# Peptides against a protein of PDB entry 5ZK1, part 16

Target 1, 52 residues: chain A of PDB entry 5ZK1
Amino acid sequence: KREVRLMKNREAARECRRKKKEYVKCLENRVAVLENQNKTLIEELKALKDLY
Target 2, 52 residues: chain A of PDB entry 5ZK1 as posed
Amino acid sequence: KREVRLMKNREAARESRRKKKEYVKCLENRVAVLENQNKTLIEELKALKDLY

## One batch from the design tools (peptide; aimed at target 1 L27 R30)

Design b2_p20_6_s4 (made by RFdiffusion4, then SolubleMPNN; from b2_p20_6, 6 letters changed)
Fold by OpenDDE base, seed 5:
Structure b2_p20_6_s4 (fold): chain B 52 residues (1-52), chain A 20 residues (1-20)
Amino acid sequence: as target 1 above (52 residues)
Amino acid sequence: LEEVERKKKEYEEALKKLKE
C-alpha cells in the first residue's frame, strides 16, 4: 500500500512539472511574437513619420 | 516593413526630381 501511494505521487509530480514547462514555453513564444510585432509597428511608424 | 521602405524610397526619389 505505501509504495503504490509513493509511485502515484511521483507520477503526479512529473505531470505537474510537464504542465509548468509547457505553460512557460507558451508564454515565451507569445512574448517573442508580441515583441517582434511591436518592433515592426515602431519601425513602420518611424518610416511613416520620416515621410512628413 | 519592405513595402514601407519601398514607399519611402519612391518618395525620396520623387522629392529629388522636384529639386532638380
Scores: peptide ipSAE 0.043, ipTM 0.549, DockQ to the pose 0.009
OpenDDE base, seeds 1, 2, 3, 4: peptide ipSAE 0.027, 0.026, 0.029, 0.037; ipTM 0.407, 0.372, 0.408, 0.437

Design b2_p20_7 (made by RFdiffusion4)
Pose (drawn by RFdiffusion4):
Structure b2_p20_7 (pose): chain A 52 residues (1-52), chain P 20 residues (1-20)
Amino acid sequence: as target 2 above (52 residues)
Amino acid sequence: LLEELEEENEELEEKLKELE
């Protein structure tokens, strides 16, 4: 029973790593999106201020 | 947009807690 006990752990470590890389990639993606949104909002604020 | 960002952050925090 201990052999399977270790086998399930080995399998679980793979999925854990997959979820870890995936999560990091998600974070980074979110960063890039937030950078683009910020730049667009700032540019629009500059344009509205120049409107006065 | 701010409410959407708050919801997205809550989802990321839940995923982080599941990974920990």

Design b2_p20_7_s1 (made by RFdiffusion4, then SolubleMPNN; from b2_p20_7, 7 letters changed)
Fold by OpenDDE base, seed 3:
Structure b2_p20_7_s1 (fold): chain B 52 residues (1-52), chain A 20 residues (1-20)
Amino acid sequence: as target 1 above (52 residues)
Amino acid sequence: LLEELKKLLEELEKEKKELE
């Protein structure tokens, strides 16, 4: 029945949006961690250079 | 993700063709 296909499509579209949101959140978290690590390493390298 | 998008697009294209 057409109604069952429309329901399945709505479910597939919800799941696709969910997975996209989870993937973006994973990338955002990875970027935030890498930016923080790079900032810390740059600050440590600066502190070491300021000792010489 | 990409395979589910492809399936969803194929379903939408089928539904569009059934409405024409």
Scores: peptide ipSAE 0.051, ipTM 0.614, DockQ to the pose 0.036
OpenDDE base, seeds 1, 2, 4, 5: peptide ipSAE 0.027, 0.027, 0.022, 0.026; ipTM 0.579, 0.585, 0.517, 0.571

Design b2_p20_7_s2 (made by RFdiffusion4, then SolubleMPNN; from b2_p20_7 with E7K N9L E10K E11K L16K; failed a check: too like the target's own chain)
Amino acid sequence: LLEELEKELKKLEEKKKELE

Design b2_p20_7_s3 (made by RFdiffusion4, then SolubleMPNN; from b2_p20_7, 10 letters changed; failed a check: too like the target's own chain)
Amino acid sequence: LLEKLKKLLEELKKKEEELK

Design b2_p20_7_s4 (made by RFdiffusion4, then SolubleMPNN; from b2_p20_7, 9 letters changed)
Fold by OpenDDE base, seed 4:
Structure b2_p20_7_s4 (fold): chain B 52 residues (1-52), chain A 20 residues (1-20)
Amino acid sequence: as target 1 above (52 residues)
Amino acid sequence: LKKKLEELLKELEKKKEELE
């Protein structure tokens, strides 16, 4: 039936949008963690430089 | 030791500027 094919296509399009949103959120979280780690390492290296 | 720490700081500062 044509209606069942249209329903399956709408479901597949919803799932593709969900997966894309989850992937972007995973990248954003990884960037935020790496930025915070980089900031901490810069601060630690500055503190070590001020001791020597 | 001081020169190597200064080089590492400059590399990390550049990577920070590329992410801003």
Scores: peptide ipSAE 0.027, ipTM 0.481, DockQ to the pose 0.043
OpenDDE base, seeds 1, 2, 3, 5: peptide ipSAE 0.018, 0.022, 0.021, 0.021; ipTM 0.460, 0.446, 0.454, 0.468

Design b2_p20_8 (made by RFdiffusion4)
Pose (drawn by RFdiffusion4):
Structure b2_p20_8 (pose): chain A 52 residues (1-52), chain P 20 residues (1-20)
Amino acid sequence: as target 2 above (52 residues)
Amino acid sequence: ENEELEEKLKELEEELEELE
């Protein structure tokens, strides 16, 4: 029973790593999106201020 | 989107605790 006990753990570590990397990727992607949104909003604020 | 990232983080923390 201990052998399977270790086997399940080995298998679980793979999925854990997959979810880790995927999560990091998700975070970087979110950062890039937020950066683009921020640049667009700032530019629009500059344009509206120049409107006055 | 931030709530989904928080949910994924909690799942990773639970999986780590099970492995430890």

Design b2_p20_8_s1 (made by RFdiffusion4, then SolubleMPNN; from b2_p20_8, 8 letters changed)
Fold by OpenDDE base, seed 1:
Structure b2_p20_8_s1 (fold): chain B 52 residues (1-52), chain A 20 residues (1-20)
Amino acid sequence: as target 1 above (52 residues)
Amino acid sequence: ELKELEEKKKEIEKEEEKLK
């Protein structure tokens, strides 16, 4: 009985760490995309101002 | 996501209580 409890706890702790890592990676990718889009929009706005 | 982890902990605690 004790060994089965320790195994289930170790599996739950591994899954918790996996899900947290995947969530952080998803946020990092979303930040990188939004930063690149914002940079492109700023560069386009600058190019439009330099034409006037 | 954090809710699923809390639910899994609560399920493990309930199974541990049944195994006592």
Scores: peptide ipSAE 0.057, ipTM 0.633, DockQ to the pose 0.088
OpenDDE base, seeds 2, 3, 4, 5: peptide ipSAE 0.019, 0.019, 0.028, 0.025; ipTM 0.391, 0.391, 0.407, 0.416

Design b2_p20_8_s2 (made by RFdiffusion4, then SolubleMPNN; from b2_p20_8, 9 letters changed)
Fold by OpenDDE base, seed 4:
Order: structure tokens, then C-alpha cells, then sequence
Structure b2_p20_8_s2 (fold): chain B 52 residues (1-52), chain A 20 residues (1-20)
């Protein structure tokens, strides 16, 4: 009984760490997309301000 | 935890589609 509980806890802890790593990677990708879009919009806004 | 992570991944994917 004790060994089976320790095995299940180790498996659950591995799965929790895997899911957390996948979530962080999703956030990192989202941040990179938003940073690129924000940079483009700032460059477009500067180009528009330099025309007027 | 696991359901909340799945929901947050879906919210992020929806927000990516709104900005494309």
C-alpha cells in the first residue's frame, strides 16, 4: 500500500511539472507574438507621425 | 489545476485568433 501511493504521487508530480512546462511555453509564445505586433504598431505610428 | 491549465490555453488561443 505505501509503495503504490509513493509511485502514484511521483507520477502525478511528473505530470504536473510537464503540464506547467507546456503552459509556460504557451505564454512565452504569446508574449513573443504580442511583442512583435506591438513593435510593428509602434513603427507604423512613428511613420504616420513623421508624415504630419 | 489540470482543467484550469486547459482553459487558460484555450483563452490564449482565442486571443491569438482575435489579433491575427
Amino acid sequence: as target 1 above (52 residues)
Amino acid sequence: MDAELAEKKKEIEEMEKELE
Scores: peptide ipSAE 0.037, ipTM 0.465, DockQ to the pose 0.378
OpenDDE base, seeds 1, 2, 3, 5: peptide ipSAE 0.034, 0.033, 0.033, 0.027; ipTM 0.467, 0.453, 0.474, 0.446

Design b2_p20_8_s3 (made by RFdiffusion4, then SolubleMPNN; from b2_p20_8, 8 letters changed)
Fold by OpenDDE base, seed 3:
Structure b2_p20_8_s3 (fold): chain B 52 residues (1-52), chain A 20 residues (1-20)
Amino acid sequence: as target 1 above (52 residues)
Amino acid sequence: ELKELERKKKELEEMEEKLK
């Protein structure tokens, strides 16, 4: 009984770490895309301002 | 797995609130 509970807890902890890593990677990718889009929009706004 | 942990977290929070 004890060893089965320890095995299940180790499996649950592995799955929790996997899901957390996938979620963080999704957030990091979304942040990188938004930062690049924001940089491009700021550069475009600056270029438009330098024309007037 | 996560749903069971979330349920258990909620049960503990509800028990802690009843002890205040």
Scores: peptide ipSAE 0.026, ipTM 0.434, DockQ to the pose 0.069
OpenDDE base, seeds 1, 2, 4, 5: peptide ipSAE 0.020, 0.021, 0.023, 0.021; ipTM 0.437, 0.443, 0.401, 0.451; seed 4 fails the geometry check

Design b2_p20_8_s4 (made by RFdiffusion4, then SolubleMPNN; from b2_p20_8, 8 letters changed)
Fold by OpenDDE base, seed 4:
Structure b2_p20_8_s4 (fold): chain B 52 residues (1-52), chain A 20 residues (1-20)
Amino acid sequence: as target 1 above (52 residues)
Amino acid sequence: ELKELERKLKEIKEMEEELR
């Protein structure tokens, strides 16, 4: 009985760490996309303002 | 064109602020 509870707790802790790692990776990817889009739009806005 | 880029830039800044 005790060993089965310890096994289930280890499995739940592995799954919690996996989900947290996936969530952080999704946030990092979203930030990288937003920062690149922001940079591109600032550069395009600057280029257009320098023409007028 | 310029007004659309300014709108998109604003939308991106709002989305970046929601991540802080």
Scores: peptide ipSAE 0.031, ipTM 0.483, DockQ to the pose 0.035
OpenDDE base, seeds 1, 2, 3, 5: peptide ipSAE 0.019, 0.018, 0.018, 0.017; ipTM 0.473, 0.457, 0.467, 0.464

## One batch from the design tools (peptide; aimed at target 1 L34 Q37 E44)

Design b2_p21_1 (made by RFdiffusion4)
Pose (drawn by RFdiffusion4):
Structure b2_p21_1 (pose): chain A 52 residues (1-52), chain P 21 residues (1-21)
Amino acid sequence: as target 2 above (52 residues)
Amino acid sequence: DEVENRITEIENQLKENEEEL
């Protein structure tokens, strides 16, 4: 029973790593999106201020 | 009034983006 006890752990470590790399990617993607949104909002603010 | 409201919206959104980061 200990052999399977170790086998399930080995399998679980793979999925854990997959979720970890995936999560990081997700974070980076969110950072890039937030950066684009911020640049667009700032540019619009500049344009509205120049409108006065 | 429309321009002032739009600037407020942009400032609120920048603040939300900053808090998310």

Design b2_p21_1_s1 (made by RFdiffusion4, then SolubleMPNN; from b2_p21_1, 13 letters changed; failed a check: too like the target's own chain)
Amino acid sequence: SATEAREKELIEELKALKEEL

Design b2_p21_1_s2 (made by RFdiffusion4, then SolubleMPNN; from b2_p21_1, 10 letters changed; failed a check: too like the target's own chain)
Amino acid sequence: DEVEKRIKELIEELKALKKEL

Design b2_p21_1_s3 (made by RFdiffusion4, then SolubleMPNN; from b2_p21_1, 11 letters changed; failed a check: too like the target's own chain)
Amino acid sequence: SEVEERIKKLIEELKALKEEL

Design b2_p21_1_s4 (made by RFdiffusion4, then SolubleMPNN; from b2_p21_1, 9 letters changed; failed a check: too like the target's own chain)
Amino acid sequence: DEVEKRIKELEEELKALKKEL

Design b2_p21_2 (made by RFdiffusion4; failed a check: too like the target's own chain)
Pose (drawn by RFdiffusion4):
Structure b2_p21_2 (pose): chain A 52 residues (1-52), chain P 21 residues (1-21)
Amino acid sequence: as target 2 above (52 residues)
Amino acid sequence: ELDELEKENKELEEELKELKE
């Protein structure tokens, strides 16, 4: 039973790594999105300020 | 942190729309 005990752990480590990398990619993507949103909002604020 | 920033950006977008009106 121990051999399977180790086999399931080995398999679980793969999925864990997959979720880890995927999660990091998700975070970086969220960062890029937030950067674009921030640049757009700032530019619009500059434009509305110049409107006065 | 990213979730807070996304909430803050949504609020700023709403406020900016109001200023435009």

Design b2_p21_2_s1 (made by RFdiffusion4, then SolubleMPNN; from b2_p21_2, 11 letters changed; failed a check: too like the target's own chain)
Amino acid sequence: SLEEEEAKLKEELEALKALKD

Design b2_p21_2_s2 (made by RFdiffusion4, then SolubleMPNN; from b2_p21_2, 11 letters changed; failed a check: too like the target's own chain)
Amino acid sequence: NLDKQEEELKKQLEALKKLKD

Design b2_p21_2_s3 (made by RFdiffusion4, then SolubleMPNN; from b2_p21_2, 11 letters changed; failed a check: too like the target's own chain)
Amino acid sequence: NLDKLEAELEKQKEALKALKD

Design b2_p21_2_s4 (made by RFdiffusion4, then SolubleMPNN; from b2_p21_2, 11 letters changed; failed a check: too like the target's own chain)
Amino acid sequence: NLEEQEKELEEQKKALKALKD

Design b2_p21_3 (made by RFdiffusion4)
Pose (drawn by RFdiffusion4):
Structure b2_p21_3 (pose): chain A 52 residues (1-52), chain P 21 residues (1-21)
Amino acid sequence: as target 2 above (52 residues)
Amino acid sequence: NEELEEHLEKIEESLEELEET
């Protein structure tokens, strides 16, 4: 029973690593999106300010 | 007034997209 006890742990470590890399990627992606949104909003604020 | 409305609409869209993110 201990052998399977270790086997399930080995399998679980793979999925854990997959979720970890996937999560980091998700975070980087979110950051790039937030950066584009921030640049667009700032540019529009500059344009509205110049409108006055 | 037309240019002011267009800019406000773009800002509102940008804020909605930020909230969704």

Design b2_p21_3_s1 (made by RFdiffusion4, then SolubleMPNN; from b2_p21_3, 10 letters changed; failed a check: too like the target's own chain)
Amino acid sequence: MEELEKQLKTIEEELKALKEL

Design b2_p21_3_s2 (made by RFdiffusion4, then SolubleMPNN; from b2_p21_3, 11 letters changed; failed a check: too like the target's own chain)
Amino acid sequence: SSKLEEQLKKIEELLKALKKL

Design b2_p21_3_s3 (made by RFdiffusion4, then SolubleMPNN; from b2_p21_3, 11 letters changed; failed a check: too like the target's own chain)
Amino acid sequence: DEKLKEQLKRIEEILKALKEL

Design b2_p21_3_s4 (made by RFdiffusion4, then SolubleMPNN; from b2_p21_3, 11 letters changed; failed a check: too like the target's own chain)
Amino acid sequence: MEKLQEQLKKIEEELKALKKL

Design b2_p21_4 (made by RFdiffusion4; failed a check: the pose's geometry)
Pose (drawn by RFdiffusion4):
Structure b2_p21_4 (pose): chain A 52 residues (1-52), chain P 21 residues (1-21)
Amino acid sequence: as target 2 above (52 residues)
Amino acid sequence: LNEKVEEFNEKVEKYTEEAEE
């Protein structure tokens, strides 16, 4: 029973790593989206300020 | 000016909803 006890752990470590890398990728993607949104909002604020 | 400010606020709300997801 201990052998399977270790086998399930080995399998679980793979999925854990997959979720880890995937999560990091998600975070980076979110950073890039937020950077684009921020640039666009700032540019529009500059344009509205220049409108006065 | 009021129309451009309303469009800008709508974009800010949309981006805030997307960031909260």

Design b2_p21_4_s1 (made by RFdiffusion4, then SolubleMPNN; from b2_p21_4, 14 letters changed; failed a check: the pose's geometry)
Amino acid sequence: LEKKLAELEKKLEAIKKEEEK

Design b2_p21_4_s2 (made by RFdiffusion4, then SolubleMPNN; from b2_p21_4, 10 letters changed; failed a check: the pose's geometry)
Amino acid sequence: LKKKLEEFNKKLEAIKEEEEK

Design b2_p21_4_s3 (made by RFdiffusion4, then SolubleMPNN; from b2_p21_4, 13 letters changed)
Fold by OpenDDE base, seed 1:
Structure b2_p21_4_s3 (fold): chain B 52 residues (1-52), chain A 21 residues (1-21)
Amino acid sequence: as target 1 above (52 residues)
Amino acid sequence: LEEKLKEFLEELKAFKEEEAK
């Protein structure tokens, strides 16, 4: 019984680490896209303000 | 994004349930 519980815990801990890595990668990609979009929108707003 | 967050939260629940056992 103890060895089976230790095996399941090791499996669950491996899966949690895998999914955490996939989640962090998705956050990093979303941050990079949002930072680029905000930069572009700020540049467009400056260009529009310089016309008035 | 939301589905990956849900999957991670379910795995964290499963981890806590195995530690409690």
Scores: peptide ipSAE 0.055, ipTM 0.599, DockQ to the pose 0.020
OpenDDE base, seeds 2, 3, 4, 5: peptide ipSAE 0.053, 0.054, 0.052, 0.053; ipTM 0.589, 0.596, 0.586, 0.595

Design b2_p21_4_s4 (made by RFdiffusion4, then SolubleMPNN; from b2_p21_4, 15 letters changed; failed a check: the pose's geometry)
Amino acid sequence: IEKKLKELLEKLKAFKELAAK

Design b2_p21_5 (made by RFdiffusion4; failed a check: too like the target's own chain)
Pose (drawn by RFdiffusion4):
Structure b2_p21_5 (pose): chain A 52 residues (1-52), chain P 21 residues (1-21)
Amino acid sequence: as target 2 above (52 residues)
Amino acid sequence: RVAVLENQNKTLIEELKALKD
């Protein structure tokens, strides 16, 4: 039973790594989106201030 | 519209900082 005990752990480590890399990619993607949104909002604020 | 954009910009900066931390 120990052998399977180790086998399931080995399999679980793969999925854990997959979720880890995926999560990091997700974070980076969210950072790029937030950067674009920020640049757009700032530019619009500059345009509205110039409007006065 | 300026106040709304300022509130949105503040929220986005807070979220970006939380992600970097």

Design b2_p21_5_s1 (made by RFdiffusion4, then SolubleMPNN; from b2_p21_5, 8 letters changed; failed a check: too like the target's own chain)
Amino acid sequence: KIKELENQLKTLIEELKKLLA

Design b2_p21_5_s2 (made by RFdiffusion4, then SolubleMPNN; from b2_p21_5, 7 letters changed; failed a check: too like the target's own chain)
Amino acid sequence: RIEELEKQLKTLIEELKKLKE

Design b2_p21_5_s3 (made by RFdiffusion4, then SolubleMPNN; from b2_p21_5, 6 letters changed; failed a check: too like the target's own chain)
Amino acid sequence: RIEELENQLKTLIEELKELKA

Design b2_p21_5_s4 (made by RFdiffusion4, then SolubleMPNN; from b2_p21_5, 7 letters changed; failed a check: too like the target's own chain)
Amino acid sequence: KIEELENQLKTLIEELKELKS

Design b2_p21_6 (made by RFdiffusion4)
Pose (drawn by RFdiffusion4):
Structure b2_p21_6 (pose): chain A 52 residues (1-52), chain P 21 residues (1-21)
Amino acid sequence: as target 2 above (52 residues)
Amino acid sequence: PTDLTPPPLPTPPPPPNLLPP
């Protein structure tokens, strides 16, 4: 029973790593999206201020 | 004006439930 107890752990470590990397990529993607949104909003604020 | 919805912060994956040997 211990052999399988170690096998399931080995298998679980793979999925854990997959979810880890995937999560990091998700965070980075979010950062890039937020950077683009921020640049666009700032540019629009500059344009509206120049409108006055 | 431009309306931009930021993506929600992704939830981190929980640690795996490991079996004691």

Design b2_p21_6_s1 (made by RFdiffusion4, then SolubleMPNN; from b2_p21_6, 10 letters changed)
Fold by OpenDDE base, seed 2:
Structure b2_p21_6_s1 (fold): chain B 52 residues (1-52), chain A 21 residues (1-21)
Amino acid sequence: as target 1 above (52 residues)
Amino acid sequence: MTVLKPPPTPKPPAPPKLEKL
């Protein structure tokens, strides 16, 4: 009984680490997209202010 | 100009279900 619980807990810990890595990768991709969009919007706002 | 919608915010992973001792 104890060994089966330890095996299941090791599997649950591996799956938790996998899901955490996927979650971080999704956040990093979102940050990169938002940073690029923010940069473009700042450049567009600057170009509009330099015309008036 | 179609403003590219940013990808959705991922949901945080649920805590691991540990078998109780």
Scores: peptide ipSAE 0.285, ipTM 0.782, DockQ to the pose 0.610
OpenDDE base, seeds 1, 3, 4, 5: peptide ipSAE 0.282, 0.277, 0.279, 0.278; ipTM 0.783, 0.777, 0.779, 0.779

Design b2_p21_6_s2 (made by RFdiffusion4, then SolubleMPNN; from b2_p21_6, 9 letters changed)
Fold by OpenDDE base, seed 2:
Structure b2_p21_6_s2 (fold): chain B 52 residues (1-52), chain A 21 residues (1-21)
Amino acid sequence: as target 1 above (52 residues)
Amino acid sequence: MTVLKPPALPKPPPPPKLEKL
C-alpha cells in the first residue's frame, strides 16, 4: 500500500512540473508578443509625432 | 497595421493531487 501511494505521488509531481513548464512557456510567448506589439506602437507613435 | 490579438492568458495549473501519506 505505501509504495503505491509513493508511486502515485511521484507521478503527480512529474505532471505538476510538466504543467508548470507549459504555463511558463505560454507566459513567455505572451510577453514576447506584447513586447513586439509595444515596440511597433512606440515606433508608429514616434513617426506620427515627427510629422507634426 | 492590424494589431494581432495577443495569445490568451493561460490559467495557472492546479496544485498536484497528493495521496494522503
Scores: peptide ipSAE 0.183, ipTM 0.730, DockQ to the pose 0.626
OpenDDE base, seeds 1, 3, 4, 5: peptide ipSAE 0.182, 0.181, 0.181, 0.173; ipTM 0.729, 0.728, 0.727, 0.725

Design b2_p21_6_s3 (made by RFdiffusion4, then SolubleMPNN; from b2_p21_6, 9 letters changed)
Fold by OpenDDE base, seed 2:
Structure b2_p21_6_s3 (fold): chain B 52 residues (1-52), chain A 21 residues (1-21)
Amino acid sequence: as target 1 above (52 residues)
Amino acid sequence: MTVLKPPPTPKPPPPPKLEKV
């Protein structure tokens, strides 16, 4: 009985680490998209200000 | 220019379900 619980807990810990890695990768991709959008908006705002 | 909607916020993963100690 104890060994089966330890095996299941090791599996749950592996799955938790996998899901955490996927979550971090999704955050990194979101940051990269938001940074690129922010850069583009700053460049557009600068170009608009240079026309007035 | 239509500003593309940013990707959705990912939900944090749930804590691991441990078998009762």
Scores: peptide ipSAE 0.229, ipTM 0.758, DockQ to the pose 0.675
OpenDDE base, seeds 1, 3, 4, 5: peptide ipSAE 0.224, 0.221, 0.222, 0.218; ipTM 0.757, 0.754, 0.755, 0.754

Design b2_p21_6_s4 (made by RFdiffusion4, then SolubleMPNN; from b2_p21_6, 13 letters changed)
Fold by OpenDDE base, seed 2:
Structure b2_p21_6_s4 (fold): chain B 52 residues (1-52), chain A 21 residues (1-21)
Amino acid sequence: as target 1 above (52 residues)
Amino acid sequence: MKVLKPPPKPKKPKKPKLEKL
């Protein structure tokens, strides 16, 4: 009983760490895309303002 | 524009069903 519980806990802890790492990576990728889109939109807005 | 899928919502930890073996 005790050893089986400790094994299942180790597996659950590995899966928890995996899911956390995947979630952070998804956030980092989303931030990088939004930052690049924001930069491009600011540059486009500047170029449009310099035409008027 | 490629719309990035939102990050997976943190699912509430399902309480470990202690299967009584």
Scores: peptide ipSAE 0.069, ipTM 0.600, DockQ to the pose 0.183
OpenDDE base, seeds 1, 3, 4, 5: peptide ipSAE 0.059, 0.059, 0.067, 0.054; ipTM 0.515, 0.543, 0.537, 0.519

Design b2_p21_7 (made by RFdiffusion4)
Pose (drawn by RFdiffusion4):
Structure b2_p21_7 (pose): chain A 52 residues (1-52), chain P 21 residues (1-21)
Amino acid sequence: as target 2 above (52 residues)
Amino acid sequence: EKEEHLEKINESLEEIHETLE
């Protein structure tokens, strides 16, 4: 029973790593999106300010 | 023109709000 006890752990470590890398990719993607949104908002604020 | 800019700003703030959720 200990052999399977270790086998399930080995398998679980793979999925854990997959979720870890996928999560990091997600975080980076979110950062890029937030950067683009921030640049667009700032530019629009500059345009509205220049409108006065 | 001012109203169009304010609408763009509100859309951008809604998109940031949704991204931060």

Design b2_p21_7_s1 (made by RFdiffusion4, then SolubleMPNN; from b2_p21_7, 10 letters changed; failed a check: too like the target's own chain)
Amino acid sequence: KKEELLKKIEEQLKAIEELLK

Design b2_p21_7_s2 (made by RFdiffusion4, then SolubleMPNN; from b2_p21_7, 12 letters changed; failed a check: too like the target's own chain)
Amino acid sequence: KEEELKKKIEEELKAIKELLK

Design b2_p21_7_s3 (made by RFdiffusion4, then SolubleMPNN; from b2_p21_7, 12 letters changed; failed a check: too like the target's own chain)
Amino acid sequence: KEEELLKKIEEELKAIKELEK

Design b2_p21_7_s4 (made by RFdiffusion4, then SolubleMPNN; from b2_p21_7, 10 letters changed)
Fold by OpenDDE base, seed 4:
Structure b2_p21_7_s4 (fold): chain B 52 residues (1-52), chain A 21 residues (1-21)
Amino acid sequence: as target 1 above (52 residues)
Amino acid sequence: KKEELLKKIEELLKAIEELLK
């Protein structure tokens, strides 16, 4: 039936949007952690350099 | 102090390497 095909297409489109949103959120979290660690590493390297 | 900073740098490098894999 046409209605079942339209339902399945709406479900597939919702799932595609959900997966994309989850992937972007995973990348944003990974970037935020890497940026914070890199900032902290640079601060510790500066503090080590200031001891010499 | 120096040895604590070196250990902290090594910990941060390892943590960055694991997140870059």
Scores: peptide ipSAE 0.051, ipTM 0.585, DockQ to the pose 0.828
OpenDDE base, seeds 1, 2, 3, 5: peptide ipSAE 0.030, 0.035, 0.051, 0.050; ipTM 0.544, 0.532, 0.573, 0.573

Design b2_p21_8 (made by RFdiffusion4)
Pose (drawn by RFdiffusion4):
Structure b2_p21_8 (pose): chain A 52 residues (1-52), chain P 21 residues (1-21)
Amino acid sequence: as target 2 above (52 residues)
Amino acid sequence: SVTEHLETIKEELEKLKETLE
């Protein structure tokens, strides 16, 4: 029974790593989205201020 | 135009809300 106890752990470590790299990718993607949104909002604020 | 700028800001704020949810 200990052999399977170790096998399930080995398999679980793979998925854990997959979810970890996926999560990081997600975080980075979110950063890039937030950077684009920020640039766009700032540019629009500059345009509306220049409107006055 | 002012309307176009305000629409752009609205769209970006909606996207920001969705990104932060």

Design b2_p21_8_s1 (made by RFdiffusion4, then SolubleMPNN; from b2_p21_8, 8 letters changed)
Fold by OpenDDE base, seed 4:
Structure b2_p21_8_s1 (fold): chain B 52 residues (1-52), chain A 21 residues (1-21)
Amino acid sequence: as target 1 above (52 residues)
Amino acid sequence: SKEELLEKIKEELEAKKKLLE
């Protein structure tokens, strides 16, 4: 039936939007972790350089 | 099934954990 095809299309479109939002959130979290790790490593390298 | 949806969520969470290491 046409209605069932339209329902399945709406569900697929909702799922595509959900997956895209989750992927962006995963990338944002990875960037935040890498930025924090990079900051810590730069601070540690500065502290080591100031001891020598 | 509900079980297949739970397994997919678990796989997605494990992939996210590996990316945050």
Scores: peptide ipSAE 0.053, ipTM 0.406, DockQ to the pose 0.082
OpenDDE base, seeds 1, 2, 3, 5: peptide ipSAE 0.045, 0.047, 0.052, 0.051; ipTM 0.539, 0.451, 0.406, 0.400

Design b2_p21_8_s2 (made by RFdiffusion4, then SolubleMPNN; from b2_p21_8, 8 letters changed; failed a check: too like the target's own chain)
Amino acid sequence: SLEELLEKIKEELEALKKLLS

Design b2_p21_8_s3 (made by RFdiffusion4, then SolubleMPNN; from b2_p21_8, 9 letters changed; failed a check: too like the target's own chain)
Amino acid sequence: SLEELLEKIREELKALKELLS

Design b2_p21_8_s4 (made by RFdiffusion4, then SolubleMPNN; from b2_p21_8, 9 letters changed; failed a check: too like the target's own chain)
Amino acid sequence: SLEDLLEKIKEELEALKKLLA

## One batch from the design tools (peptide; aimed at target 1 R30)

Design b2_p22_1 (made by RFdiffusion4)
Pose (drawn by RFdiffusion4):
Structure b2_p22_1 (pose): chain A 52 residues (1-52), chain P 22 residues (1-22)
Amino acid sequence: as target 2 above (52 residues)
Amino acid sequence: NEELEEENEELEELNERAEELE
């Protein structure tokens, strides 16, 4: 029973790593989106201020 | 505005996927 006890753990570590790298990718992607949104909002604020 | 709407939709999808991964 111990052998399977270790096998399931080995298998679980793979999925854990997959979810980890996928999560990091997601965070970087979110960062790039937020950066683009921020640049666009700032530029629009500059344009509206110049409108006055 | 159209570009920000598209980026907001992408950000919502990324947030939902981050919650699933956590």

